# Peptides against a protein of PDB entry 3VZA, part 126

Target 1, 98 residues: chain A of PDB entry 3VZA
Amino acid sequence: RVERLCKSKELFEERLGLEIRRIHNEQLQFIFRHIDHKDPDKPYMFTLSINEQGDYEVTSCTPPLDCISEFQLKVRETNNFSAFIANIRKAFTALSFK
Target 2, 62 residues: chain B of PDB entry 3VZA
Amino acid sequence: AAYVTQLYYKISRIDWDYEVEPARIKGIHYGPDIAQPINMDSSHHSRCFISDYLWSLVPTAW

## One batch from the design tools (peptide; made by RFdiffusion4, then SolubleMPNN)

Design b2_p24_4_s2 (from b2_p24_4, 11 letters changed)
Fold by OpenDDE base, seed 3:
Structure b2_p24_4_s2 (fold): chain B 98 residues (1-98), chain C 62 residues (1-62), chain A 24 residues (1-24)
Amino acid sequence: as target 1 above (98 residues)
Amino acid sequence: as target 2 above (62 residues)
Amino acid sequence: SAARKEEGEAVKELLRKILSLPPE
């Protein structure tokens, strides 16, 4: 099962172009690649924590997204984490065309 | 790795077929309506296209 | 809906578990 889990993680990372890492201070780092077709390895990333109130909190976003605060609000309201991540990727994609 | 893979599923709702050759991207996307098969030949597509396609399966409605 | 709420809470709990692990 461990081997399956490792393979699964690798497949998700490569196929979705999304790496998820645990980093210091109880944060998760989400690293998107395969965003810019001209530079597939260029990372687009944000970090996330759950604050003391139990709410999702974006602690960083690189490159910055104007909509990230709105998305944070939306995920707090809806608890739709999937849409949260997908919308962030969509926003990064839009940003890559600039 | 177990928790992270679970998280990937919670995000994407994709379950991969782990029995196929590496060049074949096969799986099932479990959307809110009906599950849809994924079946791609990775040699026919760029990494970016593949990722874009897979993410297109994920609803963005809040 | 109740189902969506439950799913959301489950994800949050999953994240809490992940966040409690040592950093990579």
Scores: peptide ipSAE 0.708, ipTM 0.958, DockQ to the pose 0.892
Fold by OpenDDE base, seed 5:
Structure b2_p24_4_s2 (fold): chain B 98 residues (1-98), chain C 62 residues (1-62), chain A 24 residues (1-24)
Amino acid sequence: as target 1 above (98 residues)
Amino acid sequence: as target 2 above (62 residues)
Amino acid sequence: SAARKEEGEAVKELLRKILSLPPE
């Protein structure tokens, strides 16, 4: 099962172009690649925590997204984490076209 | 890896077929409606296209 | 929807478990 789990993680990382990492201060880093077709390895990332109130909190976003604060509000209201991540990727994709 | 793999599923609703050749991207997407099969030859597409396609399966409605 | 709320809480709990692990 361990081997399968490792393979699964690798498949998701490559096929979705999304890496998920634990970083300092109880945060998760979401790193999107395969966004810019001219530079597939260019990372687009944000970090996320759950604050003392139990709410999702975006702690950084690189490059910055104008919509990230609204998305944080929406995910707090809807608890739809999947849509949250998908919309962020959509926003990064739009940003890559300048 | 177990928790992260679970998280990937929660995000994408994709379940991979782990018994196919590496060049074959095969799985099932479990959307709100009927489940849709995924079956791609990775040699026919760029990495960016593959990722874009897979993410297109994920609903963005809140 | 109760089902949607339950799913959302399950994801949050999953994230809490991940966040409790040491940094990579």
Scores: peptide ipSAE 0.707, ipTM 0.958, DockQ to the pose 0.884
Fold by OpenDDE base, seed 2:
Order: structure tokens, then sequence, then C-alpha cells
Structure b2_p24_4_s2 (fold): chain B 98 residues (1-98), chain C 62 residues (1-62), chain A 24 residues (1-24)
């Protein structure tokens, strides 16, 4: 099972171009790659925590996204974490064309 | 790794086939309506195309 | 729906478990 779990993580990282890391102060770092077709390794990332109220809180976003605050609101309202992540990637993709 | 892989599934709803050769991207995406098979030859596509395609399977409706 | 709410809470609990792990 351990081997499969490690392989699974690696497959997701490569195929989705999404790395998930635990960082200091009880935060998760989400690193998107494969966004810019001209520079597939260019990272687009944000960090996330769950605050004392139990709400999702974006603690950083690089590069910055104008829509990130709205997405934070939406995920708090809907609890649709999948859509949250997918929309962030969509926004990063749009940003890469600018 | 267990929690992270569970998170990947919660995000993508993709279950990989781990028994195929590395160049084969094979799995199942579980959408709200039907399960959609994934079966790609990675050597025929760019990394960006593959990622874009897989993410296109993930609904963005809140 | 109740199902969506339950799924969302399950994800949040999963995230809490991940967040409780040591940093990489």
Amino acid sequence: as target 1 above (98 residues)
Amino acid sequence: as target 2 above (62 residues)
Amino acid sequence: SAARKEEGEAVKELLRKILSLPPE
C-alpha cells in the first residue's frame, strides 16, 4: 500500500501538474505547473489554511489573482473544494496568456 | 501520502490504473453523471496538454 | 444538499488532518 500511495502521489503531481505541500504555521501550499505552455515548469501557487472559525483562508497567491477573494468566499459558501481548486487553476491559466 | 492522495481524489475525482506501463495514462474520472474512462499515450501529448485535459474533466460550477 | 454539505465537511476534515502533519 505504501508503494501504491507514493506512486499515486507522483502520478497526480505529474499528470495534474499540482503539487501539495505542508508548510509552516499549519498551511498547505498548492503549486500548479503545466500552466504556461511556453514554460511548463513555471509555478503558479497559493497557500491555504483553515482559520479559527473553521473557514478556508488563502494566505498567499503568487502570482496574485484578482478573483482569489471571491473564490475564497465561494468555497466558504458552497464547501465545494474541488471547484475551488479547479477555478484557481482556470484563473492562473487565463493569467498566463496576459 | 494517504491523506494527500485522498485529497487529490477529492479534487479531481480521478482514480488511476496503477498496473499499466508508465507511458500510459489510464484511469477513470467519476463525474456526477457518468464515469469517464481516461486512456492516453503520454508520449503523444505535451505535459501541458495532458494537465489541461485532465483538469477539463473537473467541474468548475460552485 | 445534505450530500454536498457532508462531502464538503469531509474534505475539510481531511485538510485538517493534513495540516496537522509536519511541514515538508
Scores: peptide ipSAE 0.708, ipTM 0.958, DockQ to the pose 0.910
Fold by OpenDDE base, seed 4:
Structure b2_p24_4_s2 (fold): chain B 98 residues (1-98), chain C 62 residues (1-62), chain A 24 residues (1-24)
Amino acid sequence: as target 1 above (98 residues)
Amino acid sequence: as target 2 above (62 residues)
Amino acid sequence: SAARKEEGEAVKELLRKILSLPPE
């Protein structure tokens, strides 16, 4: 099972181009790659926590997204975390076209 | 990696086939309506295309 | 939807568990 879990994580990281890391101060870092077809390894990332009120809180976003505050509001309203992540990736993709 | 793997599934709703050769991207996406198979030859696509395709399976409706 | 709400809370709980782990 451990071997399968490790393999699973690696497959998700490579195929989705999404790395998920636990970082300091009880935050998760989401690192998207494979966004810019001309620079597949260029990272697009944001960090996330759950604040004392139990709400999702984006603590950083690099590069910055104008829509990130709205997405934070939407995920708080809907609790649709999958759509939250997918929309962020979509926004990063749009940004990569400059 | 158990929790992170679970999180990947919650995000993507993809379950991989772990018994195929590495060059084969095979799995199932469990959408809200119907499950859809994934079956790609990675040698025929760029990494970016593969990722874009897989993410296209994930609904963005809130 | 109650089902969607439940799923959302389950994800949040999963995240709480992950966040409680040491940084990588």
Scores: peptide ipSAE 0.706, ipTM 0.958, DockQ to the pose 0.881

Design b2_p24_4_s3 (from b2_p24_4, 10 letters changed)
Fold by OpenDDE base, seed 5:
Structure b2_p24_4_s3 (fold): chain B 98 residues (1-98), chain C 62 residues (1-62), chain A 24 residues (1-24)
Amino acid sequence: as target 1 above (98 residues)
Amino acid sequence: as target 2 above (62 residues)
Amino acid sequence: SAARKKEGEEVKELLKKILSLPPE
């Protein structure tokens, strides 16, 4: 099972171009790659925590997204984490063409 | 890895077929409607295309 | 819906578990 779990993680990372890492101060770092077709390895990332109120909180976003605050509000309202991540990737994709 | 893989599933709703050759991207996407098969030859596509395609399967409606 | 909210809460609990682990 451990072997399968490792393989599963690798498959998701490569195929989705999304790496998820635990970083300091109880935060998760979401690193998107495969965004810029001219530079597939260029990272687009944000960090996330759950604050003391139990709410999702974006602690950083690189490059910055104008819509990130709205997305944070939306995920707090809907608790739809999947849509949250997918919309962020869509926003990064749009940004890569600017 | 267990928690992270669970998170990937919660995000993407994709379950991979782990028994196929590495060049074959095979799995099932469990969307809100009927589950859809994924079956791609990775040698025929760029990494960016593959990722874009897979993410296109994930609903963005809140 | 209640079902969607439950699913969202499950994800949050999953994230809390991940966040409780040492950084990589």
Scores: peptide ipSAE 0.709, ipTM 0.958, DockQ to the pose 0.893
Fold by OpenDDE base, seed 2:
Structure b2_p24_4_s3 (fold): chain B 98 residues (1-98), chain C 62 residues (1-62), chain A 24 residues (1-24)
Amino acid sequence: as target 1 above (98 residues)
Amino acid sequence: as target 2 above (62 residues)
Amino acid sequence: SAARKKEGEEVKELLKKILSLPPE
């Protein structure tokens, strides 16, 4: 089981170009790669926590996204975490073309 | 790793086939309508194309 | 829908469990 879980994580990381890390102060770091076709290893990342009210809170975003506050609102309203992550990646992708 | 892999599934709704050769990207995407098979040769595509394709399977509607 | 809201809460609970783990 442990071997399968490790393999699963590695497959997701490589194929989705998404790394998920636990960092200090009870935060998760989401690192997107494979965004810029000219520089596939260039990271696009944000950090996330759940605040005292139990709401999703983006604690950082690098590079900055104008829409990140809107997405935070949307995920709080809908609880659709999948759409939240997918929309952030879409926004990073759009940013890479500027 | 257990919680993280569960999170990846909750995000992507992809279940990989772990019994195929490493160069084969094979699995199933469980969308809201019909399950979609994934079956591609990674050697025929860039890493960015593969990721873009897989993410295109994930709905962005809130 | 109620089903989607429940699913979202399940994800949040999963995240809380992950967030409680030591940093990598």
Scores: peptide ipSAE 0.709, ipTM 0.958, DockQ to the pose 0.903
Fold by OpenDDE base, seed 3:
Structure b2_p24_4_s3 (fold): chain B 98 residues (1-98), chain C 62 residues (1-62), chain A 24 residues (1-24)
Amino acid sequence: as target 1 above (98 residues)
Amino acid sequence: as target 2 above (62 residues)
Amino acid sequence: SAARKKEGEEVKELLKKILSLPPE
């Protein structure tokens, strides 16, 4: 099962172009690639934590997204984490068109 | 890796078919209503196209 | 809906578990 889990993770990473990493200070780093068709390996990323109040908190976003604070609010309201991630990717995609 | 793979599923609602050849992107997307098959030949598409397509399956409505 | 709320809480718990792991 461990092998399957590793393969699963790799498939998700490659096919979704999304890497999820645990980083310091109890944060998750979400790294999107395959955003810019001209530069598929260019990373678009944000970091996320759950604060002491139990709320999702975006701790960084590179490149910056004007909508990230609104998305943080929306995910706190709806708890729809899937939509949260998908909307961030959508925003990064839009940003890649300059 | 177990938790992370679970998270990927919670995000994407995609379950991969792990028994097909590497060039075949095969799985099932479980939408809120109807499950839809995924079946792509990766050699026919760019990485960006594949990712864009798969993410297009994920609802963005809050 | 109740189902969506439950799903959201499950995801949050999953994330908390992940966040509690050592950094990569």
Scores: peptide ipSAE 0.710, ipTM 0.958, DockQ to the pose 0.882
Fold by OpenDDE base, seed 4:
Structure b2_p24_4_s3 (fold): chain B 98 residues (1-98), chain C 62 residues (1-62), chain A 24 residues (1-24)
Amino acid sequence: as target 1 above (98 residues)
Amino acid sequence: as target 2 above (62 residues)
Amino acid sequence: SAARKKEGEEVKELLKKILSLPPE
């Protein structure tokens, strides 16, 4: 099972181009790659925590996204974390064309 | 890695087929409607295309 | 939807568990 879990993580990282890391101060770092077709390894990332109120809080976003605050509001309202991540990736993708 | 893999599933709703060779991207996407098979030859696509395709399976409606 | 909200809370609990782990 451990072997499968390790393989699973690697497959997700490569195929989705998404790395998830635990970083200091109880934050998760989400690193998207495979966004820019001209530079597939270029990272697009944001960090996330859950504040004392239990709400999702984006603590950083690189490169910055104008829509990130709205997405934070939306995920707090809907609790749809999947859509939250997918929309961020879509926004990064749109940004890569500019 | 158990929690992280669970998170990947919660995000993507994809379950991989771990018995196939690495060149074959095979799995199942569990969308809100019907489960859809994934079956791609990685040698025929760029990494970016593969990722874009897989993410296209994930609903963005809130 | 109550069902979707419940699913969302489940994800949040999963995230809390992950966040409690040491940084990589």
Scores: peptide ipSAE 0.708, ipTM 0.958, DockQ to the pose 0.928

Design b2_p24_4_s4 (from b2_p24_4, 8 letters changed)
Fold by OpenDDE base, seed 5:
Structure b2_p24_4_s4 (fold): chain B 98 residues (1-98), chain C 62 residues (1-62), chain A 24 residues (1-24)
Amino acid sequence: as target 1 above (98 residues)
Amino acid sequence: as target 2 above (62 residues)
Amino acid sequence: DEERKKEGEETLELLRKILSLPPE
């Protein structure tokens, strides 16, 4: 079971190019790679917490995204976390083209 | 890592086939409609292409 | 709609559980 879980995580990390890390102050760090085809290892990341009101809160975004605040609002309204992550990746992808 | 793997599933809706060779990317994507199989040879594609393709399966509609 | 909302709440709860874990 443990072996399967570890393998599953590794497959997701490599194939989606998404690493999910727990960091200090009860935050999750989402690190996207494979965004820039010219620099596949370049990270695009954001951090996320759940605030005292129980709402999704983006605590950082590197590089910054103009749309991140709107996405935070949308995920609070819809609770569609999948679309939230997918839209962030799409935004990072668009940003990588400068 | 059980919670994290669950989170990956909730994000991607992909279930991998864990019994195939490493070079074979095989699984099932469970979208809102009919489930779609994933079956590709990783040696034929770049890492970026593979990731882009898989993410293209994930709906962005809120 | 209710099903989607339920799924979203489940994800939120999952995230709470993950966030409660020690940092990596």
Scores: peptide ipSAE 0.707, ipTM 0.957, DockQ to the pose 0.878
Fold by OpenDDE base, seed 4:
Structure b2_p24_4_s4 (fold): chain B 98 residues (1-98), chain C 62 residues (1-62), chain A 24 residues (1-24)
Amino acid sequence: as target 1 above (98 residues)
Amino acid sequence: as target 2 above (62 residues)
Amino acid sequence: DEERKKEGEETLELLRKILSLPPE
């Protein structure tokens, strides 16, 4: 099962183009690749924590997204984390065409 | 690693078929309605296309 | 929907567990 878990992580990373890392100060780093078809390895990333109030908090976003604050509000309201991540990826995708 | 793989499932709602050859992208997407199969030959698509396609399966409605 | 609410809470708890792990 351990081998399967490792394989699962690798498959998700490659197929979704999404890497998830635990970083300092109790944050998660989400790194999207495969966004820019002209530069598939170009990273689009944000970091996330759970603040003292227990709410989702985006601590950084590179490149910056104008909509990230609104998405943070939406995920706090709905707790729909899947839609949160998917919308961020969609926003990064739109940004890559500018 | 178990927690991270669980998180990937919570995000994507995809369960991979781990018994197929590496070049075959096979699994099931469990959307809010009925489950849909995934079955792609990775050699026929770019990495970006594959990722875009898989993410297109994930609802963006809040 | 209570089921969706529960799902969201489960994900939040999962994230809390992950965030408590040492950095990679």
Scores: peptide ipSAE 0.707, ipTM 0.958, DockQ to the pose 0.835
Fold by OpenDDE base, seed 2:
Structure b2_p24_4_s4 (fold): chain B 98 residues (1-98), chain C 62 residues (1-62), chain A 24 residues (1-24)
Amino acid sequence: as target 1 above (98 residues)
Amino acid sequence: as target 2 above (62 residues)
Amino acid sequence: DEERKKEGEETLELLRKILSLPPE
């Protein structure tokens, strides 16, 4: 089972180009790669926590996204975490074309 | 790893087939309507294309 | 609608568990 879990994580990381890391101060770091087709290893990332009110809170975003605050509001309203992550990736993709 | 794997499923709704050869990207995407099979030969596509394709399966509607 | 609400709450709980783990 442990071996399967490790393999599963590796498959998701490579195929989705998304790495998820636990970092200091009870935060999660989401690192997107495979965004820029000319530079597949270039990272696009954000960090996330759950604040004292129990709400999703983006604590950093690199490169910055103008829409990140709106997405934070949307995920708080809908609790649709999947759409939250997917929209962030979509925004990073759009940014890579500029 | 268990929690992170669960999170990947919550995000993507993809369940991989772990018994196929490494070059075969095979699984099932559980969308809002009907589950759709995934079956790709990774040697035929770039890493970016594969990722873009898989993410295209994930709805962005809130 | 209720099903979606439950899914969201389940994900939030999952995230809380992950966030409580030691950093990598």
Scores: peptide ipSAE 0.707, ipTM 0.957, DockQ to the pose 0.860
Fold by OpenDDE base, seed 3:
Structure b2_p24_4_s4 (fold): chain B 98 residues (1-98), chain C 62 residues (1-62), chain A 24 residues (1-24)
Amino acid sequence: as target 1 above (98 residues)
Amino acid sequence: as target 2 above (62 residues)
Amino acid sequence: DEERKKEGEETLELLRKILSLPPE
């Protein structure tokens, strides 16, 4: 099972270009790559926590996204975490075209 | 690792085929409707194209 | 809608479990 889990994680990381890391202060770091076709290894990332009210809270976003606050609101309303992540990637993609 | 892989599934709704050769990107996307197969030859595509394609399978509707 | 709502709650629970783990 451990072997399967490790392989699964690696496949997701490479194929989705998304790395998920547990970092300090009870946060998750989401690192997107494969966004900029001219620089596939350039990271686009945000960090996430669950605040004391039990709500999703974005604690950082690099590069910054104007829409991140709206997405935070939407995920709190819908609890659609998949759409939350997908929309963030979509926004990063749009940003990469400057 | 178990929780993280579960999270990847919650995000993407993709289940990989772990028995195929590394160059073959094969799996199933379980969307809101009928499940759709994934079957790509990674040697024919850039990493960015592959990622873009896979993410295009994930609905963005809230 | 109830099924999707439940799914969202399950994801939140999963995230809570992950966040309870030590940093990598």
Scores: peptide ipSAE 0.708, ipTM 0.958, DockQ to the pose 0.858

Design b2_p24_5_s1 (from b2_p24_5, 13 letters changed)
Fold by OpenDDE base, seed 5:
Structure b2_p24_5_s1 (fold): chain B 98 residues (1-98), chain C 62 residues (1-62), chain A 24 residues (1-24)
Amino acid sequence: as target 1 above (98 residues)
Amino acid sequence: as target 2 above (62 residues)
Amino acid sequence: MLEEVDLSEEEAQKLYEKILAKSR
């Protein structure tokens, strides 16, 4: 099982171009790659925690996204975490064309 | 790695086929209405194309 | 801008569980 789990993580990281890291102060860092087709390894990232109120909280976003606050509100409202992550990636993709 | 893989599934709704050769990207995306088979030859596509394609399967409606 | 892994496995599990519990 452990072997499969490790393989699974590696497959997701490469195929989705999404790495998830556990970082200081009880946060997860989501790192998107494969966004910029001219520079596939360029990272687009945000950090996320559950705050003291129990709500999703984006603690950083690099590069910054104008829509990130709205997305935080939407995920708090809907708990649709999948759409939350997918919308962030879509926003990063749009930003990469500037 | 159990929890992170669970999170990947929560995000993507993809279940991989782990019994195929590394160059074969095979799995199933479980959407709300229909399950979509995934079956790609990675050697025929860029990493960016593969990622974009897989993410295109994930609904963005809240 | 990339952060290093900093949490114990137990602490990481707790955070993952919180997110997974909230996620529909």
Scores: peptide ipSAE 0.542, ipTM 0.935, DockQ to the pose 0.793
Fold by OpenDDE base, seed 3:
Structure b2_p24_5_s1 (fold): chain B 98 residues (1-98), chain C 62 residues (1-62), chain A 24 residues (1-24)
Amino acid sequence: as target 1 above (98 residues)
Amino acid sequence: as target 2 above (62 residues)
Amino acid sequence: MLEEVDLSEEEAQKLYEKILAKSR
């Protein structure tokens, strides 16, 4: 089981181009790669926590996304975390074509 | 790694086939209505294409 | 940019559990 879990994590990281890190102050950092086809290793990142009210809170976003605050609102309303992450990646992808 | 893999599944709804060769990207995406097979040869695609394709399986509707 | 991994496994676990519990 442990072997499968480790392999699973590696497969998700490489195939989705999404790394999830545990960072200071009870936050998760989501790192997207494979966004810019000209620079596949260029990271697109945001950090997430659960605030005092128990709500999802984006604590940083690099590069910044104009839509991130709206997505935060949407995930709070719907609790559709999958759509939340997917929409952020979609936004980063759009940004890479600037 | 247990919790992060659970989170990956919550995000992607993908279950990988762990018994295939490393170059084979094989699994199942579990959508709300249907299960979509995944079966790709990674040597035939860029990393960006593979990721874009897999993410295209994930609904963005709230 | 990229942050160093938190040394607190327990804190990470709690956050994972919170997200998993909240997510539909």
Scores: peptide ipSAE 0.541, ipTM 0.936, DockQ to the pose 0.755; fails the geometry check
Fold by OpenDDE base, seed 4:
Structure b2_p24_5_s1 (fold): chain B 98 residues (1-98), chain C 62 residues (1-62), chain A 24 residues (1-24)
Amino acid sequence: as target 1 above (98 residues)
Amino acid sequence: as target 2 above (62 residues)
Amino acid sequence: MLEEVDLSEEEAQKLYEKILAKSR
């Protein structure tokens, strides 16, 4: 099962183009790749924590997204974490088309 | 790696078939009401297309 | 651009658990 868990992580990273990293100060970094078809390895990323009030808080977003604050509000209201991540990816995708 | 894989499932609602050949992307996407099979030959698609397709399965409605 | 990985497994676990608990 341990081997499967390791394989599972690798499959998700490659197939979704999403890496999740543990970073200092109790944060997760979400790194999207495979966004820009011309540069599949170009990272689009944001960091997330749970603040002292117990709410989701985006602590950084690179490149910046105008909609990220609204998404933070929405995920706080709905706790739909799946939609939260998916919408961020959608926004990054839209941003890549300049 | 149990926690991160659980998080991936919470995000994507995808469960992979781990017994198929590496070039085969096979699994199940569990939507809110309906489960849908995933079955792709990775050699026929770009990495970006595969990712875009899989993410298209994930609802964006709040 | 990429942050350094946190070597604290305990902190990582706590955050994962918090997110998993909050997510529907």
Scores: peptide ipSAE 0.545, ipTM 0.935, DockQ to the pose 0.759
Fold by OpenDDE base, seed 2:
Structure b2_p24_5_s1 (fold): chain B 98 residues (1-98), chain C 62 residues (1-62), chain A 24 residues (1-24)
Amino acid sequence: as target 1 above (98 residues)
Amino acid sequence: as target 2 above (62 residues)
Amino acid sequence: MLEEVDLSEEEAQKLYEKILAKSR
């Protein structure tokens, strides 16, 4: 079971190009790679927490996204976490074309 | 690792086949209506293409 | 820009659970 879980994590990280890290102050860091086809290892990342009100809160975004505040609002309204993450990746992808 | 893998499933809705050769990307994506098989040879594609393809399976509608 | 890993397993677990519970 432990071996399977470790393998699963590695497969997701490589295939999705998404690393999820536990960081200080009760936050998760989401690190996207494989965004820029010319630089596949270039990280695009954001950090997330649950604030005192129990709401999703983006605490950082690098590079910055103009749409991140709107996405935070949307995920608070819908609780569609999957769409939240997917839309952020889509936005990072669009940014990489600039 | 248990919780992060659960989170990956919540995000992607993908279940991998762990019994295939490392170069084979095989699994199932569980969409809202239908399940779609995933079966790719990683040696035929770039890492970016693979990631883009897999993410394309994830709905972005709120 | 990559943050250091939080060494508190318990706190990390709670955060995961919160997200998983909120997620539809």
Scores: peptide ipSAE 0.541, ipTM 0.935, DockQ to the pose 0.777

